Peptides against a protein of PDB entry 6PSE. Designs and how they scored, part 106

Target 1, 78 residues: chain A of PDB entry 6PSE
Amino acid sequence: PSEEEEYARLVMEAQPEWLRAEVKRLSHELAETTREKIQAAEYGLAVLEEKHQLKLQFEELEVDYEAIRSEMEQLKEA

## One batch from the design tools (peptide; made by RFdiffusion4, then SolubleMPNN)

Design b2_p23_1_s3 (from b2_p23_1, 8 letters changed)
Fold by OpenDDE base, seed 5:
Structure b2_p23_1_s3 (fold): chain B 78 residues (1-78), chain C 78 residues (1-78), chain A 23 residues (1-23)
Amino acid sequence: as target 1 above (78 residues)
Amino acid sequence: as target 1 above (78 residues)
Amino acid sequence: SLPSDEEIRAFFEAILAREAARR
């Protein structure tokens, strides 16, 4: 039997006191996991914003670089 | 009373059938939230790596840009 | 204030490490 099937059997055979304790345990773990998920999402969004700003700066520099490169190439070939 | 206090009372007064259903519900929500947390962490690490690679490319382009700018400035001022 | 990239990385890696340890 899988661990999931064994756990399901345990829940079916459990006394109310065990079930209440399990509800409390699961509620606590859910709350903690939810907090970590939210924090992970917030950090991810912050990094995305920083990457986006960096990308804009990079694209602007590429335009400026190509302009100078082209101008210099024209001067050398003329 | 807070919703948390009301929920705690509900758990204390609940029948085994309700408690088993609540364990199932919480287990499902925990599994989903855990998966979402993992995905958020994996995605966050990927974005961090992308930002790092972009930063390296940006710094290389800055060096190349300054080299061309300086060369062109020297040619114009000579 | 936002943590450093290194601190954010450590946070994500800790999440993944804890989950791997539970399985």
Scores: peptide ipSAE 0.651, ipTM 0.881, DockQ to the pose 0.967
Fold by OpenDDE base, seed 1:
Structure b2_p23_1_s3 (fold): chain B 78 residues (1-78), chain C 78 residues (1-78), chain A 23 residues (1-23)
Amino acid sequence: as target 1 above (78 residues)
Amino acid sequence: as target 1 above (78 residues)
Amino acid sequence: SLPSDEEIRAFFEAILAREAARR
């Protein structure tokens, strides 16, 4: 039998006192896990925004670079 | 009384059948939330790496840009 | 203020490490 099947059997055979304690334990773990998930999402979004701003700066520099490169190329060929 | 206090009272007064169902519900939600948390962390690390690679490319372009800018400035002043 | 990239990285890695250890 798998651990999941053994746990299911434990829950089915458990006394009310154990079940109440298990509800409390699971509620606590769920709350903690939820907070961590939310924090991870917030950090992920912040990093995405920073990457986006960096990309905008990069694209602006590319435009400026190509302008100078083109001007330089024209001067060299004239 | 808060919703949390009302829930706590419900758990204390609940029959074993309700408690078993609640354990099952909470276990399912915990599993889902855990998967989502892990996925958020994995995506966050990937975005951090992408941002790092973009920064390296940006810094390389800055070097190239300054080289051409300097050359152009010298030609204009000569 | 927002944590540094290193702190954010450490946070994500800690999540993954704890989950790997639990399994």
Scores: peptide ipSAE 0.652, ipTM 0.880, DockQ to the pose 0.968
Fold by OpenDDE base, seed 3:
Structure b2_p23_1_s3 (fold): chain B 78 residues (1-78), chain C 78 residues (1-78), chain A 23 residues (1-23)
Amino acid sequence: as target 1 above (78 residues)
Amino acid sequence: as target 1 above (78 residues)
Amino acid sequence: SLPSDEEIRAFFEAILAREAARR
């Protein structure tokens, strides 16, 4: 049998004391996993914001660069 | 009583059938939350890579901009 | 304060490494 099938059988044959302990264990793991998920989301959002600010700065520099490039090209053609 | 205290009491007084159902529910939520945590981590790494590539492009443009700015300044002073 | 990019990367990689080891 698969580990999943063996676990399912264990749960079906378990006494109330074991089941209560398993509820406590799973609740704890769920809480920890949830905290890690939330922290991962917060870091991801922070990096997205930094990337967005960098993109805005990049676009501003592109505008300034094209202005100077165009002026230089005009001077060279004259 | 707090929701946590009420839940603890419910678990202590629960019948085996309810406890088995709760183990199943918590196992399902843990599996889903784990998948979401993994996805958040994978997405975060992708955004970090995108930000890094954008930073490299920005630094390259800064070098090109300063080169043209300097050349233009020299032409205006002559 | 926000951790460095390297620290954030390490955090994400640690999550993925733990899950890979569990499977």
Scores: peptide ipSAE 0.651, ipTM 0.880, DockQ to the pose 0.976
Fold by OpenDDE base, seed 4:
Structure b2_p23_1_s3 (fold): chain B 78 residues (1-78), chain C 78 residues (1-78), chain A 23 residues (1-23)
Amino acid sequence: as target 1 above (78 residues)
Amino acid sequence: as target 1 above (78 residues)
Amino acid sequence: SLPSDEEIRAFFEAILAREAARR
């Protein structure tokens, strides 16, 4: 039997004391996992924002660079 | 009483049928939240990589820009 | 202040590593 099937059997045959302990365990794990999920999402959004700002700066620099490059090219052709 | 205290009391007084249902519910929620947490982490790492690549490109462009700027400045002084 | 990129990376990698260990 799979671990999932064995666990299902365990839950079906378990005494109330075990079930209460399992509810407590699962609740704790769910709370921790939820906190980590939220934190991961927050960090991801922060990095996205930083990336966005960097992209804006990069695009501005590209424009400035192309302007100077073009000016230099024109001077060399003259 | 807080919702947490009420829930704790509910768990303590619950019949096995309710407890088994609660274990199933919590297990399902934990599985879903875990998947979401993993996805958030994977996505976050991807964004970090994209940001890193962009930063490298930006730094390269800054070097190139300063080189051209300096060359232009020298030409203007001559 | 936000954690450094390295710290954020470590956080994400730790999540993935723990889940991989649980199989």
Scores: peptide ipSAE 0.652, ipTM 0.881, DockQ to the pose 0.959

Design b2_p23_1_s4 (from b2_p23_1, 8 letters changed)
Fold by OpenDDE base, seed 2:
Structure b2_p23_1_s4 (fold): chain B 78 residues (1-78), chain C 78 residues (1-78), chain A 23 residues (1-23)
Amino acid sequence: as target 1 above (78 residues)
Amino acid sequence: as target 1 above (78 residues)
Amino acid sequence: SLPSDEEIEEFFRRILEEERKRE
């Protein structure tokens, strides 16, 4: 039997005291995992924003670079 | 009483059938939340890598830009 | 304050490593 099937059997055969303890355990793990998920999402959004700002700066620099390149090309051809 | 206290009371007074159902519910939510946490982490790492690559490209462009700017400044001053 | 990219990376890697160990 899979671990899942074994666990399901355990839950089915468990006494109320064990079940209450398991509810408490799972609730705690869920709360912790939820906190970590939220934190991960917050960090992900922050990095996305930083990447976005960097992209904007890069695009501005590209425009400036092409302007200077073009001016220099014109000066060299004249 | 707080929601937590009320829930704790509910768990304490619950019958085995309810407790088993609650274990199943919490297990499912934990599995889903865990998956979402993992996905958030994977996504976050991908964005970090993209940001890193963009930063490298930006730095390369800055070098090229300064080279052209300097050359053009020299040409204008000569 | 937001952690550094390195700290954020470590956080994400930790999450993935914990899952790898559990599976």
Scores: peptide ipSAE 0.607, ipTM 0.874, DockQ to the pose 0.980
Fold by OpenDDE base, seed 5:
Structure b2_p23_1_s4 (fold): chain B 78 residues (1-78), chain C 78 residues (1-78), chain A 23 residues (1-23)
Amino acid sequence: as target 1 above (78 residues)
Amino acid sequence: as target 1 above (78 residues)
Amino acid sequence: SLPSDEEIEEFFRRILEEERKRE
C-alpha cells in the first residue's frame, strides 16, 4: 500500500483523540506553510521590481553608450 | 470568542466523521499550499539569477561606457 | 526593510531543501 493509503487507513481507524491531535497538527502546518508561501511571493515580487528597475537603468545606459559609440565612430570615419 | 477559540471548540466537540473530513480537508489544503510555496521559491530563485546576470551585464556596460567617455573627454581636451 | 538578495536566496533555498528532505 502507498503511504497515502496507509495514512488514509490510519485516519479511518483513528480514535477521536488522535483525530483532534491530527487536526491541530495539520492546522499548524497549514498556517506556517501559508505564511511562508506569502512571504515567498512578497520576496519574489520585490526581486522582480528590482530587476525591472535595473533593466530600465541598463536600457538607459545602452542608449547613452550607443550615442557615444556612434559619435566616436563618426569621428574615426571623418 | 475568537474564531480560533470557536474552531477549537468545534474540534473538541466534533464527531469522528467530522474530524476525519477535517483531516482530509486540511491535508489537501496543506498539500496545495506546499506546492504553491515550492513553486514560489523556485520562481524567486530564477528571478534572482536573472537579476544577477543583468547586474553583471550592466557593470560590464558601465566599464565600456566609462572607457569611451574617458576617450571622448581626452579628445575634447586635446 | 527588504532583506538582502542573499537572505532572500537563503529563504528560498531553505524552502526547497525542506521539501527535498520530505521526499
Scores: peptide ipSAE 0.606, ipTM 0.874, DockQ to the pose 0.982
Fold by OpenDDE base, seed 3:
Structure b2_p23_1_s4 (fold): chain B 78 residues (1-78), chain C 78 residues (1-78), chain A 23 residues (1-23)
Amino acid sequence: as target 1 above (78 residues)
Amino acid sequence: as target 1 above (78 residues)
Amino acid sequence: SLPSDEEIEEFFRRILEEERKRE
């Protein structure tokens, strides 16, 4: 029997005391997992914001670089 | 009574059929939340890598920009 | 304060490693 089938049998045959304990266990694990999910999302958003700011700075530098490159090219062709 | 206290009372007074249903519900929610947590972590790592690559490109452009700026400054001072 | 990129990376890697061990 798969572990899933064995667990399903345990739940079906369990006494109320075991079931209450299992509800408490699962509730606790769900709360912890939810907290970790939220934390992961917060970190992901922070990194996205940093990447966005870096991209803006990069684009500004590209504009400045092309301006100087163009000026230099004009001076060399004269 | 807080919602948490009311829920605790429900669990204490619940029949086995309700408890089994609650175990199934919580197991399902835990599985979904776990999947979402994993997806958040995978996405976060991808964004970190993208930011790292962008930073390398930015640093390369800064070097090239300073080289041209310096050359231009030397030409203007002659 | 926001953790460093290294600390954030370690956090994400830990999540993925924990799941690999459960499978």
Scores: peptide ipSAE 0.605, ipTM 0.873, DockQ to the pose 0.986
Fold by OpenDDE base, seed 1:
Structure b2_p23_1_s4 (fold): chain B 78 residues (1-78), chain C 78 residues (1-78), chain A 23 residues (1-23)
Amino acid sequence: as target 1 above (78 residues)
Amino acid sequence: as target 1 above (78 residues)
Amino acid sequence: SLPSDEEIEEFFRRILEEERKRE
């Protein structure tokens, strides 16, 4: 039997006291996991924003670089 | 009474059939939330790496830009 | 204040390591 099937049997055969304790355990783990998920999402979003700002700065520098490169090329052709 | 206190009372007064159903519900939600947490972490790490690579590219472009700027300045001084 | 990139990375790695230990 899979661990899942064994757990399912345990739940089916369990006394009310065990079931209440299991509900409490699962509720606690769910709350903690949910908090961590939310925190991970918040951090991910913040990093995305920073990356976006950096990308904009990079694109601006590329434009400036190409402008100087073009000017330099024109000077060399003259 | 808080929703938490009401829920706690419900759990304490619940029949075994309800408790088993609640264990199943919580187990399912925990599994889903855990998966989402993992996905958020994986995505976050990927974005961090992308940001790092972009930063390196930006720094390289800055060096190249300053090199051309300096060359241009020398040409103007001659 | 937002944590440093290093701290955020460690946070994400911890999440993934915890799951790896459960599998």
Scores: peptide ipSAE 0.606, ipTM 0.874, DockQ to the pose 0.976

Design b2_p23_2_s1 (from b2_p23_2, 12 letters changed)
Fold by OpenDDE base, seed 2:
Structure b2_p23_2_s1 (fold): chain B 78 residues (1-78), chain C 78 residues (1-78), chain A 23 residues (1-23)
Amino acid sequence: as target 1 above (78 residues)
Amino acid sequence: as target 1 above (78 residues)
Amino acid sequence: MAAERAEAERLLAEFRERFEASR
């Protein structure tokens, strides 16, 4: 039997005291996992914003670079 | 009373049938939240890698830009 | 279930470490 099937059987046959303890355990784990999920999302959003700002700076530098490159190419071809 | 205190009282006074249903509910939510946490982490890692690659490209462009700028400045001053 | 949680924890820990290193 799979661990999931064994766990399901345990829950079905369990006494109230075990069930109450399991509810408490699962509630705690759910709360922690939820906080961790939120944190991961927050970090991801922060990096996205930083990446966006970096992209804007990169695009600005590309424009400046192409301007100088073009001018320099014109001077060399003259 | 807080929602947490009310919930705790509910769990303490609940019948086995309710407790089994609650374990099932919490197990389902925990599994779903865990999958979401994994997805958030994977997405965040992808964004970090993209930002890192963009930063390397930006730094390379800065070097190239300064090289051309310097050469052009030398030509103008000659 | 326990294996999936452990994997998620390891992945999130890696992300957190890399995130802090990128700042």
Scores: peptide ipSAE 0.447, ipTM 0.857, DockQ to the pose 0.908
Fold by OpenDDE base, seed 5:
Structure b2_p23_2_s1 (fold): chain B 78 residues (1-78), chain C 78 residues (1-78), chain A 23 residues (1-23)
Amino acid sequence: as target 1 above (78 residues)
Amino acid sequence: as target 1 above (78 residues)
Amino acid sequence: MAAERAEAERLLAEFRERFEASR
């Protein structure tokens, strides 16, 4: 039997005291996991913003680079 | 009473049938939340990698830009 | 608990959406 099947059997055969403890355990884990999910999402959003800012800077630099490159090319052709 | 206190009371007074159902519910929610947490983490890592690559490109362009800028400055000073 | 979960879901949805848009 799979672990899932064994767990299901355990739940079916469990006494109320065990069940209450399990509810408490699961509630706690759910709360923690939820907080971790929030943190992961917030972190990801922050990194996205950083990447976005970097992209803007890159594009600006690219424009400036092309301007100088073009000017330099013109000077070399003269 | 807080929601937490009310829930605690509910759990204490609950019959085994309710408790088993609650274990099932919480298990399902925990599994789902866990999967979502993992997904968020994976996305975050992907964004980090993308940002890293962009940073490398930016730094390379910056070097090239400074080279041309310097050359241009020298030409203007001559 | 429920409020926190709802917030988590909103944040995750936002992150997922913005992530996909950034690709």
Scores: peptide ipSAE 0.483, ipTM 0.865, DockQ to the pose 0.898
Fold by OpenDDE base, seed 1:
Structure b2_p23_2_s1 (fold): chain B 78 residues (1-78), chain C 78 residues (1-78), chain A 23 residues (1-23)
Amino acid sequence: as target 1 above (78 residues)
Amino acid sequence: as target 1 above (78 residues)
Amino acid sequence: MAAERAEAERLLAEFRERFEASR
């Protein structure tokens, strides 16, 4: 049987004391996992904002670079 | 009483049938939350990689820009 | 299930480390 099937059997045959302990364990793990998920999302959003700002700066620099490059190219071709 | 204290009391006084259902519910929620956490982490890593690559490109462009700017400045001062 | 959780923990740990390094 799969681990899931075995676990399901354990739950079906478990005594109330085990079930109460399992509820407490799962509640704790769920809370922790939820906090970690939220934190990951917050970090992701921060990085997205930083990347966006960097992209804007990069595009501005590209425009400035092409302007000077073009001017220099014209001088070289004269 | 707090929601947590009330929930704890419910768990303590619950019948096996309710406890089994609660274990199943919590297991399901934990599985879903775990998948979402993984997705958030993967997404965040992808964004970090993109930002890093963009930063490298930006720094390379800055070097190239300053080289041309300096050369142009020298020509203007002659 | 345990394997999936372990993977999530590893990924999140790596993300946190790389995130801090990128700051």
Scores: peptide ipSAE 0.445, ipTM 0.857, DockQ to the pose 0.896
Fold by OpenDDE base, seed 3:
Structure b2_p23_2_s1 (fold): chain B 78 residues (1-78), chain C 78 residues (1-78), chain A 23 residues (1-23)
Amino acid sequence: as target 1 above (78 residues)
Amino acid sequence: as target 1 above (78 residues)
Amino acid sequence: MAAERAEAERLLAEFRERFEASR
């Protein structure tokens, strides 16, 4: 049988004490996984912000570069 | 009492049928939360890659900018 | 707890939205 089928059978045949322990275990794992999900989302948002700031800096540099390029071209043509 | 205390009491006093249902509920929520955590991690990695590529482009532009700036300075000094 | 899970869902939703918008 699959692990899923075996687990389902275990749950169906388990005593209340085991079931209470399993509820406690699952509750703990759910809380921990929820915390990890929060951390992953917060980290992702932080990286998005960093990327956004970098993009702004890149665009500013592009403007400055084009300004100098244009000035250089004018000087060469004169 | 806190929600946690009330829930703990509910678990302690619950019948096996309720406990089995709770195990099923928690298992489902854990699986769903885990899937969402993984998805968030995947998105985070994608953003990191995009930021890295943008940084490389920024550094390349910075090199080009400094080259033109230097050439411009030389022309003005001559 | 339910409150923490709700916050997690909000943060995840925000991240997904901003991620898609950044593409």
Scores: peptide ipSAE 0.482, ipTM 0.864, DockQ to the pose 0.896

Design b2_p23_2_s3 (from b2_p23_2, 13 letters changed)
Fold by OpenDDE base, seed 5:
Structure b2_p23_2_s3 (fold): chain B 78 residues (1-78), chain C 78 residues (1-78), chain A 23 residues (1-23)
Amino acid sequence: as target 1 above (78 residues)
Amino acid sequence: as target 1 above (78 residues)
Amino acid sequence: AAAERAAADALLARFRAEYEASR
């Protein structure tokens, strides 16, 4: 039998005391996992914002670079 | 009473059939939330890599920009 | 299920560590 089938059997045959303990355990784990999921999402959004700001800076530098490059090229051709 | 206290009372007074159903519900939600946590972490790691690559490109452009800026400044001073 | 959660925890820990290192 799979672990899932074995667990299902355990739940089916369990006494109320074990079931209450299992509800408590699962509730706790769910709360922790949910908090961690939210935190990961928040970090992901922060990284996205950082990447976006970096992209804007990169594009600004590209504009400045092309301006100087163009001026330099004109000076070399004259 | 808080929602947590009310839920705790519900669990304590519940019949085995309700408890088994609750174990099943919580197990399902935990599995889903765990998957979502994984997805959030994987996404975050991917964005971090993208940001890193962008940073490298930005730094390369900065080097090139400073080279041209320096050359231009020398030409203006001469 | 426990193994899957452990793997998820490890992945999250890695993401958190790499995020902090990237700043």
Scores: peptide ipSAE 0.461, ipTM 0.864, DockQ to the pose 0.900
Fold by OpenDDE base, seed 3:
Structure b2_p23_2_s3 (fold): chain B 78 residues (1-78), chain C 78 residues (1-78), chain A 23 residues (1-23)
Amino acid sequence: as target 1 above (78 residues)
Amino acid sequence: as target 1 above (78 residues)
Amino acid sequence: AAAERAAADALLARFRAEYEASR
C-alpha cells in the first residue's frame, strides 16, 4: 500500500484523541507554512522593487550615453 | 470568544466523523499552501536571476559610458 | 507529504540564501 493509503487507513481507524491531536498538528503545520509563504512573497516584492530601481538607473544611463555618443559622432563627422 | 477559542471548543466537542473530515480539509489546505510556498520561492529565484542579468548589463554600459565620457573630455580639453 | 514539505523548505531556504547573497 502507498503511504497515502496507509495514512487514510490510520485516519479511518483512529480514536478521537488521536484525531484531535492530528487536527492540532496539521493546524500548526499549516500556520507555519502560511507564514513561510508570506515571507517568501515579501522577499519577492523586495527583489522586484530593487530590480525596478536598477532598471530606472539603467534607463537614465542609456539616455546619458546616447547623448554623449551622438555628440561624439557629430564631432567626428565635422 | 475569539475565533480561535471557538474553533478549539469545536474540536474538543466534535464527533469522530467531523474530526476525520477536518483532518482531510487541513491536509488539503496544507498541500495547497505548500505548493504556493514552492511557487513563491521559484518566482523569487527567477526575479533574482533577472535582477542579476540587469546588473551585468548596467555594469557593461557603465564601462562603455566612462570610456566615451573620457574620450569626449580629452577632445574638449585639446 | 513530508517529502514535498522538505523539498519546499529546502527551496525556500535556497531563495533566502541567494537573496541575502545578492544584497
Scores: peptide ipSAE 0.459, ipTM 0.864, DockQ to the pose 0.899
Fold by OpenDDE base, seed 1:
Structure b2_p23_2_s3 (fold): chain B 78 residues (1-78), chain C 78 residues (1-78), chain A 23 residues (1-23)
Amino acid sequence: as target 1 above (78 residues)
Amino acid sequence: as target 1 above (78 residues)
Amino acid sequence: AAAERAAADALLARFRAEYEASR
């Protein structure tokens, strides 16, 4: 049997005391995992914003660069 | 009493059938939340890599830009 | 399930570390 099936059997055959403890354990783990998920999402959003700002700066610099490049190219060809 | 205290009392007074159902519910939610946490972290790492690559490109462009700017400045001052 | 959670925890820890380092 899979670990999942074995666990299911354990739950089915467990005494109330074990079940209460398991509920407590799972509740705790769920709460922690939820907090961590939220934190990861927050960091992800922060990174996205940073990347976006960097992209804007990059695009602005590209425009400036191409302007100067074009000017220099014209000077060299003249 | 807080919702947490009320829930704790419910668990303490619950029948085995309810407890088994609660274990099942919590297990399912924990599994889903865990997957979501993984997805968030993976996405965040991907965005970090993208930002890093963009930063490298930006820094390279800055160098090129300053080179051209300097050359043009020299030409104008000569 | 425990292994998956452990892997998730490790991945999250790496993400946090790399994010902090990128700042």
Scores: peptide ipSAE 0.460, ipTM 0.864, DockQ to the pose 0.893
Fold by OpenDDE base, seed 4:
Structure b2_p23_2_s3 (fold): chain B 78 residues (1-78), chain C 78 residues (1-78), chain A 23 residues (1-23)
Amino acid sequence: as target 1 above (78 residues)
Amino acid sequence: as target 1 above (78 residues)
Amino acid sequence: AAAERAAADALLARFRAEYEASR
């Protein structure tokens, strides 16, 4: 039997005391996992913001670069 | 009483049938939340990679820009 | 389920580490 099937049997045959402890355990794990999920989402948003700012800087530099490149190209053609 | 305290009392007074159902519910929610945590982490890693690639492009452009800027500056000083 | 959670934890830990390293 799979671990899942074995666990299901344990739950079906469990005494109330074990079930209460299991509810407590699962509640704790759920809370912890939820906090971690939220943290991951927050980090993801922070990275998105950093990427956005970097993109803006990149685009600004591209404009400046093309200006100088064009001027330099014109000077070399003269 | 807080919702948490009320829930705790409910668990303490609950019948085995309710407790088994609650274990099942919590197990399901934990599994879903775990999957969501994975998704959040995977997404975050993807964004980090995108930012990294953009950073490399930016740094390359900075090098090219400074090269042309320096050359242009020298030409203007001559 | 425990294995899945462990894998998820490892992935999250990696993300956090790479995020901090990217700062």
Scores: peptide ipSAE 0.463, ipTM 0.864, DockQ to the pose 0.903; fails the geometry check

